Peptides against a protein of PDB entry 2YKT. Designs and how they scored, part 33

Target 1, 231 residues: chain A of PDB entry 2YKT
Amino acid sequence: SRSEEMHRLTENVYKTIMEQFNPSLRNFIAMGKNYEKALAGVTYAAKGYFDALVKMGELASESQGSKELGDVLFQMAEVHRQIQNQLEEMLKSFHNELLTQLEQKVELDSRYLSAALKKYQTEQRSKGDALDKCQAELKKLRKKSQGSKNPQKYSDKELQYIDAISNKQGELENYVSDGYKTALTEERRRFCFLVEKQCAVAKNSAAYHSKGKELLAQKLPLWQQACADPS

## One batch from the design tools (peptide)

Design b1_p17_2_s4 (made by RFdiffusion4, then SolubleMPNN; from b1_p17_2, 6 letters changed)
Fold by OpenDDE base, seed 5:
Structure b1_p17_2_s4 (fold): chain B 231 residues (1-231), chain A 17 residues (1-17)
Amino acid sequence: as target 1 above (231 residues)
Amino acid sequence: FQKELEEMERKTRELEA
């Protein structure tokens, strides 16, 4: 029946969230942590490189003919420091506003979904059983009427059962339909949350890239002219 | 976000009662 099909669909939505989405989200969080670690590693490695550049700047500053180039090299290292600071800020946000929040939410979600599904199943079964009972009683009544010398005696009761069955069937269909809509909404809400959090990541990333671009655009022309100008 | 978590917990408790 239509109600049975929709019931199966409803259960499948909950199961998909619990068995596919949430585990995948946990994996996503794990991959995010790996990504964070790698970026931290980049920051550390970059520090070593630019510290070495500072050393070259010190040597230039000690020279007789290349002192001004020392300042250029120091500026290059300083710009890097500022870019790395921006990256660290982005990583902090990435950790606190994305990974931690997703982790906390997914942990609570398992209990919520289990309880929601159970409630739906219990109520659906209850309504279904009540419908089945009325149908069975109508069938019994009809059998009794067929064997009776006065079938008209049972006509009013038969009409009552027919009405009850119709009402219960409608209620069941509506309940299952609403259940399906609710389940789909729950699924969509979870995807939307992920999208929103990724938007935050994108904004932070944009800020990082913008800062780097700005700093380099400001200084690069000066650095490029340093060797063209004699001491 | 903390409010969202609290709401989820509340709803969960209600469903489990």
Scores: peptide ipSAE 0.254, ipTM 0.869, DockQ to the pose 0.904
Fold by OpenDDE base, seed 3:
Structure b1_p17_2_s4 (fold): chain B 231 residues (1-231), chain A 17 residues (1-17)
Amino acid sequence: as target 1 above (231 residues)
Amino acid sequence: FQKELEEMERKTRELEA
């Protein structure tokens, strides 16, 4: 029946969220944590490299003929520091505003979805059973009427059952239809949340890249001319 | 976000009752 098909579709939406979406989201969070860790590793390695660059700058500043190049090397290291600070801010936001929030929601979502599905199933079954009972009673009544010498005696009751069946059928169909819409809304809400959080990540990433581009664009011409200028 | 979590928790409790 239409109601049975819609019921199956509704259950499948909940199952898809619980068995596909949420596990995939957990994996996404895990991959995000790995990505964050890797970026932290890059940060650490970069610090060593640019610290060594500072050492070269110190040597230049101590020289007789390359003092000004020392300042250039220091500036290069400083720009890196500023870019790194921006990256750290981005990573902090990435952790606190995306990973942590997703993790907290996914932990709670399993219980929520289980309870929601169970409630839906219970109510759907209840309505279905009530409908089945009315249909069964009507069938019994009709059998009794066929064997009776006065079938008109049962006509009013038959009409009552027919009306009841019609009403219950409509109620069941509406309930299942609403259930399906609700389930789809639940699914969409979860994807939307992910998209919104990823947009925040994108904005922070853009800020990081913009800052780096700006700083380097400002200083690079100066650095490129350093060797052309006499000491 | 905390409000969202609280609401979700509330709804969960209501569904489980």
Scores: peptide ipSAE 0.248, ipTM 0.866, DockQ to the pose 0.913
Fold by OpenDDE base, seed 1:
Structure b1_p17_2_s4 (fold): chain B 231 residues (1-231), chain A 17 residues (1-17)
Amino acid sequence: as target 1 above (231 residues)
Amino acid sequence: FQKELEEMERKTRELEA
């Protein structure tokens, strides 16, 4: 029946969230943590590299013929520091506003969805059983009427069952329909949350890249000319 | 966000009752 099919669809939505979406989200979070760790590692490694560059700048500053190049090397290291500061801000947001929040939500979601599905199933079954009972009673009544010497005795009761069946059928269909809409809303809400949080990350990432581009664009021409213009 | 978590917990408890 239509209601049975819609019921199946509803259950499948919940099943998909619990068995596909949530496990995939957990994996996404894990991959995000790995990515975060790698970026932190890059920051640390870069620090060592540019610290060494500063040392080269110090040597230039102590020289008799390359003193001005020391300042250039220091500027290069300073630009890096500014870029790294921006990266750290991005990473902080990535951790606190995406990974942590997703992890906390997914941890609670299993119980919620299980309970929600169970409630739906219980109520759906209850309504279905009530409908089946009325249908069965009508069938029994009709059989009794066919074997009776006075079939008219059962006419009013038959009409009552027919009316009850119609009403219960409508109620069941409406309930299942609403259940399906609710399930789809639950699914969409979860995807939307992910999208929104990822948008925030994207915004912060854009800021990081923009800052780096600006700083380097400003200084690079100066650095490129430094060797051509001895002091 | 904390409010969202609290709401989720509340709803869960209600569903389980």
Scores: peptide ipSAE 0.252, ipTM 0.868, DockQ to the pose 0.920
Fold by OpenDDE base, seed 4:
Order: C-alpha cells, then sequence, then structure tokens
Structure b1_p17_2_s4 (fold): chain B 231 residues (1-231), chain A 17 residues (1-17)
C-alpha cells in the first residue's frame, strides 16, 4: 500500500543516517584529526628549518663581506614566523569550530536518532494495528450479516466501522507522510551543518593563504636583489 | 553551538520518555 511504502522509505532515511552518514562522519572527523596532526607536524618541522636559517643569518652578520645578507635571512625567518602564526590560528579554529563540534554532535545524534525512529515506529504500528483491527471487525460483521436472516440488523454497525476505517486510514497516511518529511529534514539538516562548518574552515584557510601571499609578495623582491647589490 | 547541543539533549530526553 501507499502508506506501507512511505513507511519503508521513512525507516530507510533514518537507517541511512545512522548506518551510513554518522559512521562516515566519524571517519571524516578522524581524518580531520589526522590532517590536523600532520599540519602541526609541519609547523614543528618548519620551526627547526627556519631556526637553522637564522643561524646562517647570524654567521652572515658576523662576516665582513656578507653582513647585509644576515638581515635578509633574518627577515625570511621572521616572515615565516608570521605565516606560521596565521596557520596556527587556522588550526585552532579547525579544531574548535569543526572537529570538536562535529564530534560532540555525532555522539549525541546516535541516541537522538534511535529514539526518534523508535517513537515513529511505535506510533506507526499503533495506528496500523488499530486500522487492521477495524478492518477485521468489519469483515467479521459482514460475514455475520451474510449468514443472518435479518441483515438489516447489522447495517448501523457496518457504517460505523466503515467510517472508523476511513478516518484511521487517513490518519495513518498523514502520520507516515509527515514522518517522511521530518526524516528528510533531519537528513538535510545534518548535511547543511557539515557544509556550513566546512565553509568556516575554507574562510580561515583563505585568510591563511592570503596573509602568506601578502607578506611574501612584499619582501621577496627585496630578497631577490640582495646579492646583486654591492657589499 | 552549546545551545544547539542543549536543545538536542532536551529533545532526546523527551523522545526517550
Amino acid sequence: as target 1 above (231 residues)
Amino acid sequence: FQKELEEMERKTRELEA
């Protein structure tokens, strides 16, 4: 029946969220944590590299013929420090505004969805059973009427069951329909949340890249000409 | 965000009752 098909669709939406979306989201979070860790590793490794560059700058500053190149090397390290600070801010936001929030929501969502589905199933079954009961009673009544010498005796009861069946059928269909819409809305809300949080990440990432580009664009021409200038 | 979590928790409790 139409109501049965829609009921199956509704259940499938909830099951898809619980069995496909949420596990995939947990994996996404795990991959995000791995990505964060790798970027933190880059930060640490970069510090070592540019600290070593500073050491080279110190040596240049102590030389007689390359003193000005020491300042260039120090500037290179300083610009990197500023870029790295921006990266750290991005990572902080990535952790706090995406990963942590998704993790908290996905854990809570398991209980929520289970309870929501269970409630829907219980109510759907209740309405379905009530409908089935009325249909069965009508069938019994009609059988009695056919075997009776006075069928008119059962006419009022038959009408009552017909009306009850009609009302219960309509109620069931409406309930299942609303349930399906609700389920789809729940699914969409979860995807939207992910998209919105990812947009925030993208914005922060753009800021990091922009700052780096700006700083390097400002200084790189100066650094490039340093060796061409007389000592 | 915390408000959202609280709301989810509230709804969950209501559904489980």
Scores: peptide ipSAE 0.255, ipTM 0.869, DockQ to the pose 0.950

## One batch from the design tools (peptide)

Design b1_p18_1 (made by RFdiffusion4)
Fold by OpenDDE base, seed 5:
Structure b1_p18_1 (fold): chain B 231 residues (1-231), chain A 18 residues (1-18)
Amino acid sequence: as target 1 above (231 residues)
Amino acid sequence: ALEEESEAYTEALEEAAE
């Protein structure tokens, strides 16, 4: 029946959230933590590399023929220091605005969804059982009427059951339909939350990339000319 | 719409945790 099909669809939405979305979200969080750790590792490794570059700049500054290149090397190291600082700020936001919040919510979601599904199932079953009971009573009444010498005696009661069945069928269909819409809304809200938090990450990432691009674009022409104009 | 649905999700989870 239409109501049974829609009921199955409703349950499948909840099951999809519980069995597909939430596990995938947990994996997403885990991959995010791995990515954060790797970027932190990059920052650490970069510090050593650019500290070594500063040392090369010091040597250039002490040389007779390459003194001006010392300043260039120092500037290169400083620009990268600023870029790394921006990366660290981005990572803090990534952790606090995305990972932590997703982790908190996904842990609470299992209980919420279980309760929501259970509530829906209980009410759906209650309405279904009430409908089945009325249908069964009508069937019994019709059997009695067929065996009776006075079938008209049962006509009013038959009409009452028919009306009751029609009303209960309509109520069940409406309830299941609303349940399906509610389930889809629950799914959408979870995706919306993810998208919103990822937008915040994207903004922070854009700021990081923009700052780096600006700093390098400003200095790179100067650095490229340094060797062409020996002092 | 995005923020509204996100907020609704947050509120629903907070209410369930109480």
Scores: peptide ipSAE 0.300, ipTM 0.866, DockQ to the pose 0.895
Fold by OpenDDE base, seed 4:
Structure b1_p18_1 (fold): chain B 231 residues (1-231), chain A 18 residues (1-18)
Amino acid sequence: as target 1 above (231 residues)
Amino acid sequence: ALEEESEAYTEALEEAAE
């Protein structure tokens, strides 16, 4: 029946979220944590490299013939520090605004969806059973009427059951239809949440890249000419 | 619209957790 088909569709939406979306989201979070760790590792390694560059700058500053190049090397390290600060801010946002929030939601969602599906199933079954009962009673009544010497005695009751069945059928169809719409909305909300949080990360990432580009564009020409200048 | 749906999701989960 139409109601049965729509019921199956509704259950499938919930099952898809629970069995496909949420596990995939957990994996996404795990991959995000790995990515975060790798970026943190890059940050640490870069610090060591540019600290060593500062030491080279110190040596230049102490030299007789390369003193001005010391300032260049220090500027390079300073620009790196500024870029790194932007990266750290991006990473904080990545952790706090995306990973942590997704992790919290996905954990709560398992229980929520299970309860929501169970509630829907219980009510759907209740309405279905009530409909089936009325249909069965009508069938019994018709059987009695066919065997009776006075079939007209049952005519009013038959009409009542027919009306009840019609009403219950309509209620069931509406309930299942609404259930399906609700399930689709639940699915969409989860994707929207993911997209929104990812957008926040993207904005912060863009800020990091823009700042780095700006700083390097400003200084790089000066650094490139440093060796051509007379000492 | 995106933010609205995201907020609705958040609110629904919070209400269910109480």
Scores: peptide ipSAE 0.309, ipTM 0.869, DockQ to the pose 0.908
Fold by OpenDDE base, seed 1:
Structure b1_p18_1 (fold): chain B 231 residues (1-231), chain A 18 residues (1-18)
Amino acid sequence: as target 1 above (231 residues)
Amino acid sequence: ALEEESEAYTEALEEAAE
């Protein structure tokens, strides 16, 4: 029946969230933590590299013929430091605004969805059982009427059951329909939350990249000219 | 619309946790 099919669809939405979306989201969070750790590793490795560059700048500053190149090398290291500071800010936001919040939500979601599904199932079954009972009573009444010497005696009761069945059928269909819409809304809300948090990350990432681009664009022409200038 | 649905999700979970 239409109501049975829609009921199956509704349950499948909840099952998809619980069995596919939430596990996938947990994996996404785990991959995010791995990514964060790797970026922290990059930060540490970069520090070592640019500290070594500073050492080269010190040697240039101590030389007789390359003193001005020491300043260039120091500037290169300083620009990196500024870019690194922006990266650290981005990472803090990535952790606090995306990973932590997703982790909190996914942890609470299992209980919420289970309760929501159970509530829907209980009410759907209750309405279905009431409908089935009414249909069974009508069938019994019709059987009794067929065996009676006065079938007209049961005509009013038959009409009452027919009306009750119609009303209960309509109520069940409406309830299941609303349940399906609710389930789809629940699914959409979860995706929307993910998209919103990822947008925040994208914004912070854009700021990091823009800062790096600006700093390098400002200094690169100066650095490129350094070797052409007399000491 | 995106923010509204995201907020609704947050509110629903908070209510369930209470």
Scores: peptide ipSAE 0.297, ipTM 0.864, DockQ to the pose 0.872
Fold by OpenDDE base, seed 3:
Structure b1_p18_1 (fold): chain B 231 residues (1-231), chain A 18 residues (1-18)
Amino acid sequence: as target 1 above (231 residues)
Amino acid sequence: ALEEESEAYTEALEEAAE
């Protein structure tokens, strides 16, 4: 029946969220944590490299013929520091605005969705059982009427059951339809939440890349000409 | 208690995403 099909669709939406979306989201979070860890590792390694570059700059500053190159090397290290600061801000956003919130949500969603599905199933079954009961009673009544010498005795009751069945059928269909819409809304909201949080991360990431590009573009010509200039 | 917390949290997050 139409109601049965819609019921199956509704249950499948909840099951898809619970069995496909949420596990995939957990994996997404795990991959995000790995990515964050790798970037933190890059940060640490880069610090060592550019600290060593500063040391080279110090030596240049102490030299007789390469003093001006000391400033260049210091500038290179400083630009790195500024770029690193932008990266750290991006990582904070990535952690706090995406990973943490998604992790909290996914842990709670299992219970929420289970309860929502159970509530829907209970009410759907209740309405379905009530409908089945009325249909069964009508069938019994018709059998009695067929065996009776006075079928007209049961005509009013038959009409009452027919009306009740019609009403209950409509109610069930409406309930299941609403349930399906609700389930789809729940699914959509989860995707929307993910997209919105990812957009925030993307904006911060863009800021990091833009700042790095700007700083390097500004200084690189100066650095490139430093060795060509006579001392 | 856990179900109530889950519902409240989920609703709050979804509302914030809108």
Scores: peptide ipSAE 0.174, ipTM 0.780, DockQ to the pose 0.100

Design b1_p18_1_s1 (made by RFdiffusion4, then SolubleMPNN; from b1_p18_1, 10 letters changed)
Fold by OpenDDE base, seed 1:
Structure b1_p18_1_s1 (fold): chain B 231 residues (1-231), chain A 18 residues (1-18)
Amino acid sequence: as target 1 above (231 residues)
Amino acid sequence: MLKELTEEYLKQLEEASK
């Protein structure tokens, strides 16, 4: 029946969230943590590289013929520091606004969804059982009527059961339909949460890239000219 | 029929999310 099929679909939505979405989200969080760690590693390695560049700048500043190149090398290191600060800000957001919040949500969700599904199943079954009982009673009544010398005696009661069956069928269909809508809403809410958190990360990432582009665009022409100018 | 109903609900959810 339509109600049975819709019931199956409803259960499948909950099961998909619990068995597919949530485990995948856990994996996503784990991969995010790995990515964060790798970026932190890059940051650390870069610091060593540019600290060494500063040392080269110091040597240039002490030279007789390359003093101005010392300033250039210092500027290069400073620009890197500023870019790195933007990256660190992005990473903080990535950790605090995405990973931490997703981790908190996914841990709470298993119990919630299990309870929600159970509640739905219990009520759906209750309504279904009530319908089945009415159908069974109608069948019994009809059997009695067929064996009776006065079938008209049961006509009013038969109509009452028919009406009850119709009402209960409608109620069940409505409940299952609403249940399906609710399940889809639950699924969508979870994806929306993920999208929103990822948008925040994207904004911060854009800021990082923009700052880097700005700083390098400003200084690079000056640095390129430094070697062309005679000292 | 069920597919159509599903699509309808999804559309409603999208509108509600705006």
Scores: peptide ipSAE 0.014, ipTM 0.418, DockQ to the pose 0.047
Fold by OpenDDE base, seed 3:
Structure b1_p18_1_s1 (fold): chain B 231 residues (1-231), chain A 18 residues (1-18)
Amino acid sequence: as target 1 above (231 residues)
Amino acid sequence: MLKELTEEYLKQLEEASK
């Protein structure tokens, strides 16, 4: 029946969220944590490299013929420090606004979805059972009428059961249809939440890249000219 | 099907970057 098919579709949506989406989201969070850790590692390694560059700048500053190049090397290291600070801010946002919030939501979601599905199943079954009961009573009434000497005696009751069956069938179909729409909305809400959080990450990433571009674009011409200028 | 769609999308991005 149409109602049975819609019921199966509804249950499948909930199952897809619980068995596919949520586990995949947990994996996404785990991969995000790994990515964050790797970026922190890059940050640490970069610090060592640019600290060594500062040492080269110190040596230049101590020289008689290359003092101005010392300042250039220091500026290069400082620009890197500023870019790194922007990266750290981005990482904090990535952790606090994306990973933590997704993790909290996933933990709560399993219980919520289980309860929602159970509630839907219980009510769907209740309506189905009520319909089946009315259909069974109508069948019994028709059998009784067929064996009776006065079948017209049961005509009013038969009409009442037919009307009741029609109403209950309509109610069941509407309930299952609404249930399916609700399930799809729940699924969409979860994807939308992910998209919104990822948009925040994208904005922060854009800020990081823009800051780096601006700083380097401003200083690079100066650095490129440094060796051409006499002391 | 999801893997195939993702691979296709990535392939399109790579081609567009060339």
Scores: peptide ipSAE 0.000, ipTM 0.350, DockQ to the pose 0.020
Fold by OpenDDE base, seed 5:
Structure b1_p18_1_s1 (fold): chain B 231 residues (1-231), chain A 18 residues (1-18)
Amino acid sequence: as target 1 above (231 residues)
Amino acid sequence: MLKELTEEYLKQLEEASK
């Protein structure tokens, strides 16, 4: 029946969130933490590289023929420092605005969804059982009427059961339909939350990339000309 | 474009729930 199909769909939505979405989200969070750690590692390694570059700049500054190139090397290191500061800000946002918040949400979600599904199932079954009971009673009444010498005796009661069945059927269908809408809303809410948090991270990432591009674009022409200029 | 896609998706969900 339509109601049975809708009921199955509703249950499947909840099951999909619990068995597919939430585990996948946990994995996403784990991969995010790994990515954060790797970026922190890159930052540390880069510091060593550019510290060594500063040392080369110091040597150039002490030379008689390459003194101006020392300033260029220092500028390169300074631009790197500024870019790294932007990266650190992005990483803070990545951790606080995405990973932590997603982790907090997913941790309690399994219990919440299980309870919500159980509540729906209990009420759905209750309404279904009540409908089945009325249908069974009507069937019994009709059998009695067919065997009776006076079928008219049962006519009023038959009409009452027919009306009750119709009403209960409608209530069940409406309840299941509303349940399905609710389940879909729950699923959508979770995806929307993920998208919104990822947008915040994307904004900060864009700022990082923009700052780096601006700084390098400003200085690169100067650096490229440095070796062509006479000392 | 994104807004339009979202509205279409919502419409599909409503139709599927009927």
Scores: peptide ipSAE 0.015, ipTM 0.419, DockQ to the pose 0.054
Fold by OpenDDE base, seed 2:
Structure b1_p18_1_s1 (fold): chain B 231 residues (1-231), chain A 18 residues (1-18)
Amino acid sequence: as target 1 above (231 residues)
Amino acid sequence: MLKELTEEYLKQLEEASK
């Protein structure tokens, strides 16, 4: 029946969230933590590289003919420091605003969805059983009427069961339909939450890239000219 | 029929989320 098919679809939505979405989200969080660790590693390695560049700048500053190039090398290291500070801020937001929040949500969601599905199933079964009972009683009544010398005796009861079946069928269909809409809304809400959190990360990433581009665009022409200038 | 109803509902959700 239409109601049975819609019921199966509703259950499948909950099962898809529990068995596909949530495990995939846990994996996404794990991959995010690995990505964060790698970026932290880049920051650490970069510090060592630019500290060594500062040392080269110190040597230039102590020279007789390359003193101004020392200042250029110091500026290069300083601009990098500012870019790395922006990256660290982005990483902090990535951890606190995305990974931590997703982890908290996914841990609570399994029990919530199980309870929601169980509640839906219990009520759906209750309504279905009530409908089946009315249908069975109508069938019994009709059998009695066919074997009776006075079928008219059962006409009023037959009409009552027909009306009850019609009403219960409508209630079941409406309940299952609403259940399906609710399940689809739950699924969409979870995807929307992920998209919104990823948008926040994208904004922070854009700020990092913009700051880096701005600083380098400002200084790079000066650095490129440094070797052309007389000592 | 159920597929059509699903598509219609998803469309409504998309419009409501904008």
Scores: peptide ipSAE 0.016, ipTM 0.425, DockQ to the pose 0.043

